# Peptides against a protein of PDB entry 7MKK: the designs that were tried, part 77

Target 1, 71 residues: chain A of PDB entry 7MKK
Amino acid sequence: SMKEKVKAKLVEIRKFVPFIRRVRIDFQDTLSKVQGHRLDALVNLLDREDVSMSSLNKIEVIIDKLRTRFN

## One batch from the design tools (peptide; made by RFdiffusion4, then SolubleMPNN)

Design b2_p26_3_s4 (from b2_p26_3, 9 letters changed)
Fold by OpenDDE base, seed 4:
Structure b2_p26_3_s4 (fold): chain B 71 residues (1-71), chain A 26 residues (1-26)
Amino acid sequence: as target 1 above (71 residues)
Amino acid sequence: SAEEERERKELLELLDELFEEEKEDE
């Protein structure tokens, strides 16, 4: 079902939460306050269980960009 | 809700701006 697919995707995306937190801390001095807040908000968003597949796909793209830029 | 989804879309768009500002500084 779509619900099960979303749940599975969320589990996979959540594996990158430690990476996002690491970027937030390691680059805290080079990030603006608003950029840091946006990364915090991303982590908070991934703590929710009501995220759509569309949002999860966009988050995956953002994580890929973070990996390219910061690691 | 539809409202929460719109708010999330806005957040994701703002997150994309994180990469645009860095390209201008290079």
Scores: peptide ipSAE 0.172, ipTM 0.650, DockQ to the pose 0.090
Fold by OpenDDE base, seed 5:
Structure b2_p26_3_s4 (fold): chain B 71 residues (1-71), chain A 26 residues (1-26)
Amino acid sequence: as target 1 above (71 residues)
Amino acid sequence: SAEEERERKELLELLDELFEEEKEDE
């Protein structure tokens, strides 16, 4: 079901939360206040369970961009 | 809720801008 797919996608994306937190801290001096706040908001968003599949797919793309830029 | 989903969509759009601003500084 779609509900099961959303749950599985959320579990996979949450594996990258430690990476996002490390980017936020390691590059704190090079990030603007706004950029840092947006990364914090992304981590907070992933603590929620009521996220749509469309949002999760967009978050996955954003994480891929973070990996390309900061790793 | 529909409001929360709109707010999340806006946040994701703002996160995309993070990468656009960094490209302009190169």
Scores: peptide ipSAE 0.173, ipTM 0.653, DockQ to the pose 0.066
Fold by OpenDDE base, seed 3:
Structure b2_p26_3_s4 (fold): chain B 71 residues (1-71), chain A 26 residues (1-26)
Amino acid sequence: as target 1 above (71 residues)
Amino acid sequence: SAEEERERKELLELLDELFEEEKEDE
């Protein structure tokens, strides 16, 4: 079901939460306050269980860009 | 809610801008 697919995608994306937190801290001195806040908001969003598949797909693309830029 | 989903979409659009700003600094 779509519900099960959303749950599975959320579990997979949450595996990158520690990475996002590390980027936020490791590059805190090079990121603007706004950029840092947006990363914090991304982590907070992933703590929720009511995120749509469309949002999760967009988040996945963003995380891929973060991985490319920040390893 | 529908409002929360709209707010989330806005956040995701703002997150995309992170990479454009960094490209300008390179």
Scores: peptide ipSAE 0.168, ipTM 0.652, DockQ to the pose 0.090
Fold by OpenDDE base, seed 2:
Structure b2_p26_3_s4 (fold): chain B 71 residues (1-71), chain A 26 residues (1-26)
Amino acid sequence: as target 1 above (71 residues)
Amino acid sequence: SAEEERERKELLELLDELFEEEKEDE
């Protein structure tokens, strides 16, 4: 079902939460306050259980962009 | 809810701006 697919996708995306947290910490001195806040908000978003598939797909793209810049 | 989904969409759009700001700094 779609619900099961969303849950599976969320589990996969959550594997990147430690990476996002590391970016936030490792580059804290170079990130603006707004950039840091947005990364924190991204982590908080992934703590929710009601994220849509559309949102998860967008988050995946964002994480790929983060990986490109921050390894 | 629909409201929460709209808020999340707006957040994701703002997150995209993170990369535009980085490009401007380069």
Scores: peptide ipSAE 0.176, ipTM 0.657, DockQ to the pose 0.090

Design b2_p26_4_s1 (from b2_p26_4, 10 letters changed)
Fold by OpenDDE base, seed 1:
Structure b2_p26_4_s1 (fold): chain B 71 residues (1-71), chain A 26 residues (1-26)
Amino acid sequence: as target 1 above (71 residues)
Amino acid sequence: SKKEESDKLAEEIEKSIDELDEELEK
């Protein structure tokens, strides 16, 4: 079901929360205040249970961009 | 709506990444 797919996707995306937190910390001095806040907000968003597949796919793209830039 | 908020957040984060890319190139 779509619900099951969403849950599975959310589990996979949440695996990157530690990475996002690390980026936030390691580059704290480089990031603007608003950029840091947005990364914090991204982590908070992933704690939600009502995130749509569309949003999860967008988040995955963002994580891929972060991985490309921050290894 | 929650979806609208999520979409806006994604757009803002993407923008921030682009800005960060530019900053790192300086």
Scores: peptide ipSAE 0.080, ipTM 0.613, DockQ to the pose 0.689
Fold by OpenDDE base, seed 2:
Structure b2_p26_4_s1 (fold): chain B 71 residues (1-71), chain A 26 residues (1-26)
Amino acid sequence: as target 1 above (71 residues)
Amino acid sequence: SKKEESDKLAEEIEKSIDELDEELEK
């Protein structure tokens, strides 16, 4: 079902939460306050259970950008 | 809606990352 697909995608995306947290900390001095806050908010968003597939797909793109820049 | 809020957040974060990319490449 679509619900199961969303849950599976969420599980996969959540695997990157430690990476996002690491970026937030390691580059705290480089990030603006708003950028840091947004990364925190992204992590908080991924803690939710009501994240849509469209949002998860967008988050995946964001993670790819983070990986490109911060390895 | 919650979806709209999450989409907006994602877009804002994406823009922020793009801005950061530009800043880091200067």
Scores: peptide ipSAE 0.086, ipTM 0.614, DockQ to the pose 0.804
Fold by OpenDDE base, seed 3:
Structure b2_p26_4_s1 (fold): chain B 71 residues (1-71), chain A 26 residues (1-26)
Amino acid sequence: as target 1 above (71 residues)
Amino acid sequence: SKKEESDKLAEEIEKSIDELDEELEK
């Protein structure tokens, strides 16, 4: 079901939360206050259970961009 | 709605990353 797919996707995306937290800390001096705040908000968003597949796919793109730039 | 808020947040974060890329290329 779509619901089960969303749950599975959320589990996979959450595996990157430690990475996002590390980027936020390691590049704190490089990131603007607004950018840092948005990364914090992204992590907080992933703590929620009511995240749509559309949102999860967008988040995956963001994570890929972070990996490309900060790896 | 929560979905609308999440979508807007994702778009803003993506934009910020693009802006950061431009800044770091200097």
Scores: peptide ipSAE 0.083, ipTM 0.613, DockQ to the pose 0.766
Fold by OpenDDE base, seed 4:
Structure b2_p26_4_s1 (fold): chain B 71 residues (1-71), chain A 26 residues (1-26)
Amino acid sequence: as target 1 above (71 residues)
Amino acid sequence: SKKEESDKLAEEIEKSIDELDEELEK
């Protein structure tokens, strides 16, 4: 079902939460307050159970950009 | 809606990454 697909995608995306937290801390002095807040909000968003597939796909793109720039 | 807020947040984060890219190139 679509619901099960969303849950599976969420599990996969959540594997990158430690990486996002590491970027947030390692580059805290470089990030603006707004940028840091957005990364914190991204982590908080991934704690939710009602994230849509559309949002998860967008988040995956963001994570790929972070990986490209920050390893 | 919750979905609309999540989508907006994702777009804002994406913009912030682009801005960070520019900042790191200085």
Scores: peptide ipSAE 0.084, ipTM 0.613, DockQ to the pose 0.739

Design b2_p26_4_s2 (from b2_p26_4, 13 letters changed)
Fold by OpenDDE base, seed 3:
Structure b2_p26_4_s2 (fold): chain B 71 residues (1-71), chain A 26 residues (1-26)
Amino acid sequence: as target 1 above (71 residues)
Amino acid sequence: SKAKESEQLALEIQAAIDELDKELAA
């Protein structure tokens, strides 16, 4: 079901939360305030249980871009 | 709605990352 797929996707995406937090801290001086705040918001968003599949797919793209740029 | 707000947040974060890419490429 879509519900099960969402739960599975959320579990997979949450594996990158430590990475996002590390990027936020390691590059704090490089990131603008707004970029830093948006990364914080991204982490907070992933703490929620009601994130849609559409949102998770968009978040995955963002994480992939972060991984490309910040290793 | 929460869903709409979450989607807007994702778009804003995407824009921020895109801007970061431009800055790093310059």
Scores: peptide ipSAE 0.134, ipTM 0.662, DockQ to the pose 0.823
Fold by OpenDDE base, seed 4:
Order: structure tokens, then C-alpha cells, then sequence
Structure b2_p26_4_s2 (fold): chain B 71 residues (1-71), chain A 26 residues (1-26)
């Protein structure tokens, strides 16, 4: 079902939360205050359970960009 | 530059968050 697909996608996306937090901390001195806040907001967004598949796909794109730019 | 790329990413993150917030508020 679509509900199950959304749940599965959310589980996969949440696997990257530790990575996002690591980026936030490792580059804290390099990132601007607003950039840091945006990363925090992204992590908080992933705590939501009422996001659509479309939203999750957009979040995945953002995470992929982070993975590309931050080793 | 790396700085410009970082700024662009930050803007994209913010735009996405804003969009998602609007969707969830509806």
C-alpha cells in the first residue's frame, strides 16, 4: 500500500539523520549561523510522520547534495 | 567557489523546508 511505501521511505531517509548531524557539528565553525539552523531544521523535519512521498523524495535530493559536498 | 556552492545549498534547504511547512499546514 501507499502507506507502507511511505513508511519504508521514511525509514530509509532517517538513516541519514546521524550524517546530517555530523555535518552540522564538523563544519560548525565554517557554516554560517543560518546554515547551521537550516541543517537543524532539516533534522527536525525528519521527525515528522505525516510527510508525503513527494516530500520525502525532495528531502532525499537535499541529502544527496549534502553527501556529495561533505565527505 | 565552495562558499557559493554552500550558500546555494543552504538556500535550497530553506526553500524545501518552507515548502514542506506550507504543505503540512494545509
Amino acid sequence: as target 1 above (71 residues)
Amino acid sequence: SKAKESEQLALEIQAAIDELDKELAA
Scores: peptide ipSAE 0.084, ipTM 0.587, DockQ to the pose 0.060
Fold by OpenDDE base, seed 1:
Structure b2_p26_4_s2 (fold): chain B 71 residues (1-71), chain A 26 residues (1-26)
Amino acid sequence: as target 1 above (71 residues)
Amino acid sequence: SKAKESEQLALEIQAAIDELDKELAA
């Protein structure tokens, strides 16, 4: 079901939360306040249980961008 | 809606990351 697919996708995306937090901390002095806030918001978004598949796919793209830049 | 808010947040984060890439490359 779509519901189960969403749950599975969310589990996979959440595996990158520690990485996002690490980027936030390691580059805290480089990031603007708004950029830091947005990264915090991304983590908070992934803590939610009602994120759609569409949103999760968009978040995955964002995480890929982070991985490309911050390895 | 929560879904629309999440989408907007994702777009804003994407824009911020793109800007960060440009700043770090300069």
Scores: peptide ipSAE 0.130, ipTM 0.658, DockQ to the pose 0.763
Fold by OpenDDE base, seed 5:
Structure b2_p26_4_s2 (fold): chain B 71 residues (1-71), chain A 26 residues (1-26)
Amino acid sequence: as target 1 above (71 residues)
Amino acid sequence: SKAKESEQLALEIQAAIDELDKELAA
């Protein structure tokens, strides 16, 4: 079902939450308040259960860019 | 230098996470 597909996508995207958290912590002293807030917001967004497939696909693009820049 | 490196890292972080606003607004 569509609901199951969304849940599956969310599970896959959530695999990168530890990476995002590591970036946030490792660069805590480098990040501005707004930058840190944006990373925190991204993690918080992925902790929700009501994220749409469209949003998840967009988030994946963001994560890919983070991975490219921060491993 | 560490200062230059820190500035570059900050710039890279900004470039990466600003996509949040861009992609979610699209």
Scores: peptide ipSAE 0.090, ipTM 0.579, DockQ to the pose 0.041

Design b2_p26_4_s3 (from b2_p26_4, 8 letters changed)
Fold by OpenDDE base, seed 5:
Structure b2_p26_4_s3 (fold): chain B 71 residues (1-71), chain A 26 residues (1-26)
Amino acid sequence: as target 1 above (71 residues)
Amino acid sequence: SSEEESDRLAEEIQEAIDELDEELEK
């Protein structure tokens, strides 16, 4: 079911929360205030229960971009 | 709704990261 897929996707994406937190801290001086706030928001977003598959797919792309630039 | 809020936040985050990506390519 879609619900099960969302749950599984969320579990996988949450594995990158520590990485996102590290990027936020390690590159604080490089990031704009807005970008820093958005990374915080990204972590908070992944703590939510009601995240759609569409949002999770967007987040996956975001994480891939972060990994490309910061790791 | 919570889902709508999540969708909005995801879009805003994507835009901010896209800006960062463009800046880093310069």
Scores: peptide ipSAE 0.202, ipTM 0.700, DockQ to the pose 0.920
Fold by OpenDDE base, seed 1:
Formats: C-alpha cells, sequence, structure tokens
Structure b2_p26_4_s3 (fold): chain B 71 residues (1-71), chain A 26 residues (1-26)
C-alpha cells in the first residue's frame, strides 16, 4: 500500500537526520540565518508522520544535494 | 499539521537549498 511505502521511505530518509544536524552545526558560520533555520525545519519535518510521498521525494533530492556539497 | 503544510515546507526548504547550492558554485 501507499501508506506502507511512505513509512518505509520515511525510515530510509530519517537515516540522514544525523548528517543534516552535523551540516547545520559544522557550517553554521558559513550558512545564512535563513539557511540554518531551513535545515532545522528539515529535521523537524522528518520527525512528522504526516509527510506525503511527494514531500518525501522532494526531501530526498534535498538530501542528495546536501551530500554533494557537504559529503 | 497536515500534508499540505508539509508540502509547503518542503518547497520552501528546496528553494533555500537551491540558493545555497548556487552560492557554493561561486
Amino acid sequence: as target 1 above (71 residues)
Amino acid sequence: SSEEESDRLAEEIQEAIDELDEELEK
């Protein structure tokens, strides 16, 4: 079911929460305040259970971009 | 909270990350 697929994808994406938190801290002086706040918001978003598959797909792209820039 | 709120937030984060990506290319 779509519900099960969403749950599975959320579990996989949540594996990157520690990475996102680390980027937020390590690059705090480089990031603008708004960029830092958006990273905080991204972490908070991943704590939710009412995230659509569409949103999760977008988040996956975001994380891939972060990984490309911040390894 | 709703899926629509999550969708809007995801879009806002995407825009901010795109801006960051462009800045890092300079």
Scores: peptide ipSAE 0.195, ipTM 0.698, DockQ to the pose 0.894
Fold by OpenDDE base, seed 2:
Parts: structure tokens; sequence; C-alpha cells
Structure b2_p26_4_s3 (fold): chain B 71 residues (1-71), chain A 26 residues (1-26)
């Protein structure tokens, strides 16, 4: 089901939460306040259970961009 | 919270990261 697919996708994306947290901390001085706050919000978003597949797909792209820039 | 709120937040984060990418690519 779509619900199960969302849950599986969320589990996979959550594996990158430690990476996102590390980027937020290690590059805190080079990030704008807005960018830092958005990274915090990204982590918080991934703690939710009501994230859509559309949002998860966007988040995956975001994580790929972060990986390209910061790791 | 709702899926709509999550969608809005995801979009806002995407925009912020895109701005970061633009600055880092200069």
Amino acid sequence: as target 1 above (71 residues)
Amino acid sequence: SSEEESDRLAEEIQEAIDELDEELEK
C-alpha cells in the first residue's frame, strides 16, 4: 500500500538524520540563520509520522544536495 | 500537524538549500 511505501521511504531517509545534524553543527558558522533553522526543521520534519511521499521525495533531493556539498 | 504543513515545510527547506547551493557555486 501507499502507506507502507511511505513508511519504508521514511525509514530509509531517517538514516541520514545524523548526517543532517552533523552538517548543521560543523558548518554552523557558514550557514545563514535561515539555512540553519531550515536544517533544524528538516530534522524535525523527519521525526513526524504524517509526511507525504511527495515531501519525502523532495527531502531525498535535499539530502543528495547536502551530500554533494558537505560530504 | 498535517501533510499540507509538511509539504509547505519541505518546499521552504528546498528553497533554502537551493539558495545555499547558489552561494556555494559562486
Scores: peptide ipSAE 0.203, ipTM 0.703, DockQ to the pose 0.891
Fold by OpenDDE base, seed 4:
Structure b2_p26_4_s3 (fold): chain B 71 residues (1-71), chain A 26 residues (1-26)
Amino acid sequence: as target 1 above (71 residues)
Amino acid sequence: SSEEESDRLAEEIQEAIDELDEELEK
């Protein structure tokens, strides 16, 4: 079902939460205040269980960009 | 709705990261 697919995608994306937290801390001086706050919000968003597949796909793109720039 | 709020937040985060990418290219 779509619900099961969303849950599976969320599990995979959550594997990157430790990485996102490290970026937030290691590059705090490089990031603007708003960018830092958005990274915090990203982590908080991934703690939710009611995230749509559309949102999860957008989040994957965000994480890919972070990995390209910071790791 | 909660889903709509999540969608808006994802879009805002995407915009902020895109701006960061542009700044790093300068």
Scores: peptide ipSAE 0.199, ipTM 0.698, DockQ to the pose 0.922

Design b2_p26_4_s4 (from b2_p26_4, 10 letters changed)
Fold by OpenDDE base, seed 2:
Structure b2_p26_4_s4 (fold): chain B 71 residues (1-71), chain A 26 residues (1-26)
Amino acid sequence: as target 1 above (71 residues)
Amino acid sequence: SKEKESDELTEEIQKAIDELDEELEK
């Protein structure tokens, strides 16, 4: 079901939460206040269970961009 | 709705990351 697909994708994306937190910390001095807050918000968003597939797809793109820039 | 809220937040995060990308390319 779609619900099961969302849950599965959420589990996979959550594997990158430690990476996002690491970026937030390691580059804290170079990030703007807004950028830092957005990364915090991203982590918090992934703690939710009511994230849509649409949002998860967008988050995946965001994580890919972070990986490209911050390894 | 909570879904709409999450979508809006995701869009704002995307904008911030895009801005960061632009800054890093300079």
Scores: peptide ipSAE 0.106, ipTM 0.629, DockQ to the pose 0.928
Fold by OpenDDE base, seed 1:
Structure b2_p26_4_s4 (fold): chain B 71 residues (1-71), chain A 26 residues (1-26)
Amino acid sequence: as target 1 above (71 residues)
Amino acid sequence: SKEKESDELTEEIQKAIDELDEELEK
C-alpha cells in the first residue's frame, strides 16, 4: 500500500538524521543562520509521521545535495 | 493542512541548500 511505501521511505531517510546533525555542527561557522536553522528544521520534520511521499522524495534530493557537498 | 505545511518547509529548506551550493561555487 501507499502507506507502507511511505513508512519504508521514511525509515530509509531517517538513517541520514545523524549525518544531517553532523553537517549542522561541523559546518556551523560556514552555514548562514538561515541554513543552520533549516537543517534543524529538516531533522525535526523527519521526526514526524505525517510526511507525504512527495515531501520525502524532495527530502531525498536535499540529502543527496548535502552528501555531495559535505560527505 | 499538515501536509501542506511539510511541503512548504521542504521548499524553504531546498532554497537554503541551493543558496549554499551557489556560495560554494565561488
Scores: peptide ipSAE 0.109, ipTM 0.630, DockQ to the pose 0.888
Fold by OpenDDE base, seed 5:
Structure b2_p26_4_s4 (fold): chain B 71 residues (1-71), chain A 26 residues (1-26)
Amino acid sequence: as target 1 above (71 residues)
Amino acid sequence: SKEKESDELTEEIQKAIDELDEELEK
């Protein structure tokens, strides 16, 4: 089901939460205030269970960009 | 709805990260 697919995707995306947290901390001085706050918000967003597949797909792209620059 | 809020937040995050990406290209 779509519900199960969303849950599975969320599980996969959540594997990167520690990475996002680390980026936020390690590059705190480099990141603008808004960028830092958005990373915090991203982590908090991924703690939710009601994230849509469309949002998760967008988040995946965001994480890929972060990985390219910070890992 | 929480779903709508999530989508809006995602768009804002995407914009901020894209800006960061552009800054790091320089």
Scores: peptide ipSAE 0.115, ipTM 0.637, DockQ to the pose 0.869
Fold by OpenDDE base, seed 3:
Structure b2_p26_4_s4 (fold): chain B 71 residues (1-71), chain A 26 residues (1-26)
Amino acid sequence: as target 1 above (71 residues)
Amino acid sequence: SKEKESDELTEEIQKAIDELDEELEK
């Protein structure tokens, strides 16, 4: 079901929460205030249960960009 | 709605990351 697909995708994306937190801290001096706040918001967003598939797809792209830039 | 708010937040995050990418290319 779509619900199960969302749940599975959320579980997979949440595996990158520690990475996002690490980027936020390790590159704090490089990030603008707004960028830092948005990374914090991203982590908080992934803690929610009501994230849509649309949002999760966008988040996946964001994480891929972070991985490309910050290893 | 919570879902709409999440979508909007995601778009704002994407913009911030895109700006970061541009800055890192300098």
Scores: peptide ipSAE 0.115, ipTM 0.639, DockQ to the pose 0.899

Design b2_p26_5_s1 (from b2_p26_5, 10 letters changed)
Fold by OpenDDE base, seed 1:
Structure b2_p26_5_s1 (fold): chain B 71 residues (1-71), chain A 26 residues (1-26)
Amino acid sequence: as target 1 above (71 residues)
Amino acid sequence: SEEEKKEQEELLKLLDELFEEVKKEE
């Protein structure tokens, strides 16, 4: 079901929360205030249970870009 | 560099778009 797919995707995306936190902290001095705020908000968003598949897919793209730039 | 700045701006744009969509879903 779509619900099951969303849950599975959320589990996979949540695996990157530690990475996002590391980016936020390790590059705090080079990140703008808005970038830092957005990363914090991204982590908070992933704590929710009602995140849509569309949002999760966009988050995945963001994570890929973060990995390219910061890892 | 200008390229890095462009990439950062693009990332911020994607983040903004994401959060606008989340607002619509709330």
Scores: peptide ipSAE 0.173, ipTM 0.670, DockQ to the pose 0.892; fails the geometry check
Fold by OpenDDE base, seed 3:
Structure b2_p26_5_s1 (fold): chain B 71 residues (1-71), chain A 26 residues (1-26)
Amino acid sequence: as target 1 above (71 residues)
Amino acid sequence: SEEEKKEQEELLKLLDELFEEVKKEE
């Protein structure tokens, strides 16, 4: 079901929460205030249970870009 | 570099789009 797919995707994406937190902290001085706020909000978003598959797919793209830029 | 700036802007845009979408879902 879509519900199970969302749950599985969310579990996989949540594995990157520690990475996102590290990016937020380690590069705080090089990020804009808006970017920093967005990263904080991204972590908070991933704590929710009602995240859509559309949002999760976008988050995956964001994480890939973060990995490319911040290793 | 200009390429780095472009990548940064793209990332910011994606983040903004994501949170605009989330606001609509709430």
Scores: peptide ipSAE 0.178, ipTM 0.673, DockQ to the pose 0.829
Fold by OpenDDE base, seed 2:
Structure b2_p26_5_s1 (fold): chain B 71 residues (1-71), chain A 26 residues (1-26)
Amino acid sequence: as target 1 above (71 residues)
Amino acid sequence: SEEEKKEQEELLKLLDELFEEVKKEE
C-alpha cells in the first residue's frame, strides 16, 4: 500500500538524520541563521509520522545536495 | 564564490518549498 511505501521511505530517509545533525553542528559557524534553522526544522520534520511521499522525495533531493556540498 | 551562492540559494529554495508543502498538508 501507499502507506507502507511511505513508512519504508521514511525509515530510509531517517538514516540520514545523523548526517543532517552533523552538517548542522560541524558547519555551524559557516551556515547562516536561516540555513541552521531550516536544518533543525528538517530534522524535526523527520520525527513526524505524517510526512507525505512527495515531501520525502524532496527531502531526498535536499540530502543529496547537502552531501555534495558537505561530503 | 558565485557558484556557492547559487547552490545555497537553490538549497534554501528547496527547503522553503518543502516547508510550504508541509504547511499545506497540516
Scores: peptide ipSAE 0.178, ipTM 0.676, DockQ to the pose 0.915
Fold by OpenDDE base, seed 4:
Structure b2_p26_5_s1 (fold): chain B 71 residues (1-71), chain A 26 residues (1-26)
Amino acid sequence: as target 1 above (71 residues)
Amino acid sequence: SEEEKKEQEELLKLLDELFEEVKKEE
């Protein structure tokens, strides 16, 4: 089901929450205030259970870009 | 570098788009 797919995607994306938190902290001085705030908000968003597949797909793209830039 | 700056701007745009979408869904 779509609901199950969303759940699976959310589980996969949540695996990167520690990474996002680390990026936020380790590069706090490098990140702009806006970037830092957005990363915090991103983590908070991923704590929710009602994130859409559309949003999760966008988040995945964001995470991929973060991984590329922050190793 | 300018390239890094551009990439950062793109990331910010994606983040902004994401949160605008989430806001719209709410």
Scores: peptide ipSAE 0.177, ipTM 0.673, DockQ to the pose 0.839

Design b2_p26_5_s2 (from b2_p26_5, 8 letters changed)
Fold by OpenDDE base, seed 4:
Structure b2_p26_5_s2 (fold): chain B 71 residues (1-71), chain A 26 residues (1-26)
Amino acid sequence: as target 1 above (71 residues)
Amino acid sequence: DEEEKEEEEELLKLLDELFEEEKKDE
């Protein structure tokens, strides 16, 4: 079902939460306050169970951009 | 709710542009 696909995607995306947290902390001195806050908000969003497939796909692109920039 | 969804969509947009330089609107 679509619900099962969303749950599976969420599980896969959540594997990158430690990476996002590391970016937030390791680069805290080079990030603006607003950039840091937005990364914190991304982590908080991934704690939710009601994230849509559309949002998860957008988050995947964001994580890929972070990976390209930060390792 | 709808407001929370709009806030999420705005956050995702801002995150996608997280390192883009603010082009001053000429």
Scores: peptide ipSAE 0.599, ipTM 0.886, DockQ to the pose 0.093
Fold by OpenDDE base, seed 3:
Structure b2_p26_5_s2 (fold): chain B 71 residues (1-71), chain A 26 residues (1-26)
Amino acid sequence: as target 1 above (71 residues)
Amino acid sequence: DEEEKEEEEELLKLLDELFEEEKKDE
């Protein structure tokens, strides 16, 4: 079902939460306050259970951009 | 809520552009 697919995608995306937190902390001195706040908000969003498949797909692209830039 | 969903969509847009350079208007 779509619900099961969303749940599976959320589990996979959450594997990158430690990476996002590390980027936020390790590069805090080079990130603007706005950039840091947006990364914090991304982590908070991934703590929710009601994230849509559309949002999860967008988050995946964002994580890929972060991975390309920071490791 | 619908308002929370709009805020989420705006956040995701801003995150997608997180490192885009502000183009100076010529």
Scores: peptide ipSAE 0.597, ipTM 0.885, DockQ to the pose 0.090
Fold by OpenDDE base, seed 1:
Structure b2_p26_5_s2 (fold): chain B 71 residues (1-71), chain A 26 residues (1-26)
Amino acid sequence: as target 1 above (71 residues)
Amino acid sequence: DEEEKEEEEELLKLLDELFEEEKKDE
């Protein structure tokens, strides 16, 4: 079902939460306050269970950009 | 709700542009 697909995608995306947290901490001195806040908000969003597939796909692109920039 | 959804959409937009230089509208 679509619900099962969303749950599976959410589980996969959540694997990157530790990476996002690490970026937030390791680069805190180079990130602006606004950038840091937005990364915190991303982590908080991934704690939710009601995120749509559309949003999860967008989050995946964002994480790929972070991975490219921060290894 | 609809407000939370709008906030999420804005957040995702801002995150996608997180390291893009503000194109100064000349």
Scores: peptide ipSAE 0.603, ipTM 0.887, DockQ to the pose 0.093
Fold by OpenDDE base, seed 2:
Structure b2_p26_5_s2 (fold): chain B 71 residues (1-71), chain A 26 residues (1-26)
Amino acid sequence: as target 1 above (71 residues)
Amino acid sequence: DEEEKEEEEELLKLLDELFEEEKKDE
């Protein structure tokens, strides 16, 4: 079902939460306050269970951009 | 709710452009 697919995708995306948190902390001195706040908000969003497949797909692209920039 | 969804969509848009330099429109 679509619901099960969303749940599976959320589990996969949550594997990157430690990475996002590390980016936020390790680069705190180089990130603007606004950038830091938005990364914190992304982590908070991924703590939710009601994130849509569309949003999860967008988050995946964002994480790929972060990985390209921060390894 | 619908307001929460709009806030989420705005956040995702801002995150997609997180490191893009704001081109000041002349």
Scores: peptide ipSAE 0.599, ipTM 0.886, DockQ to the pose 0.092

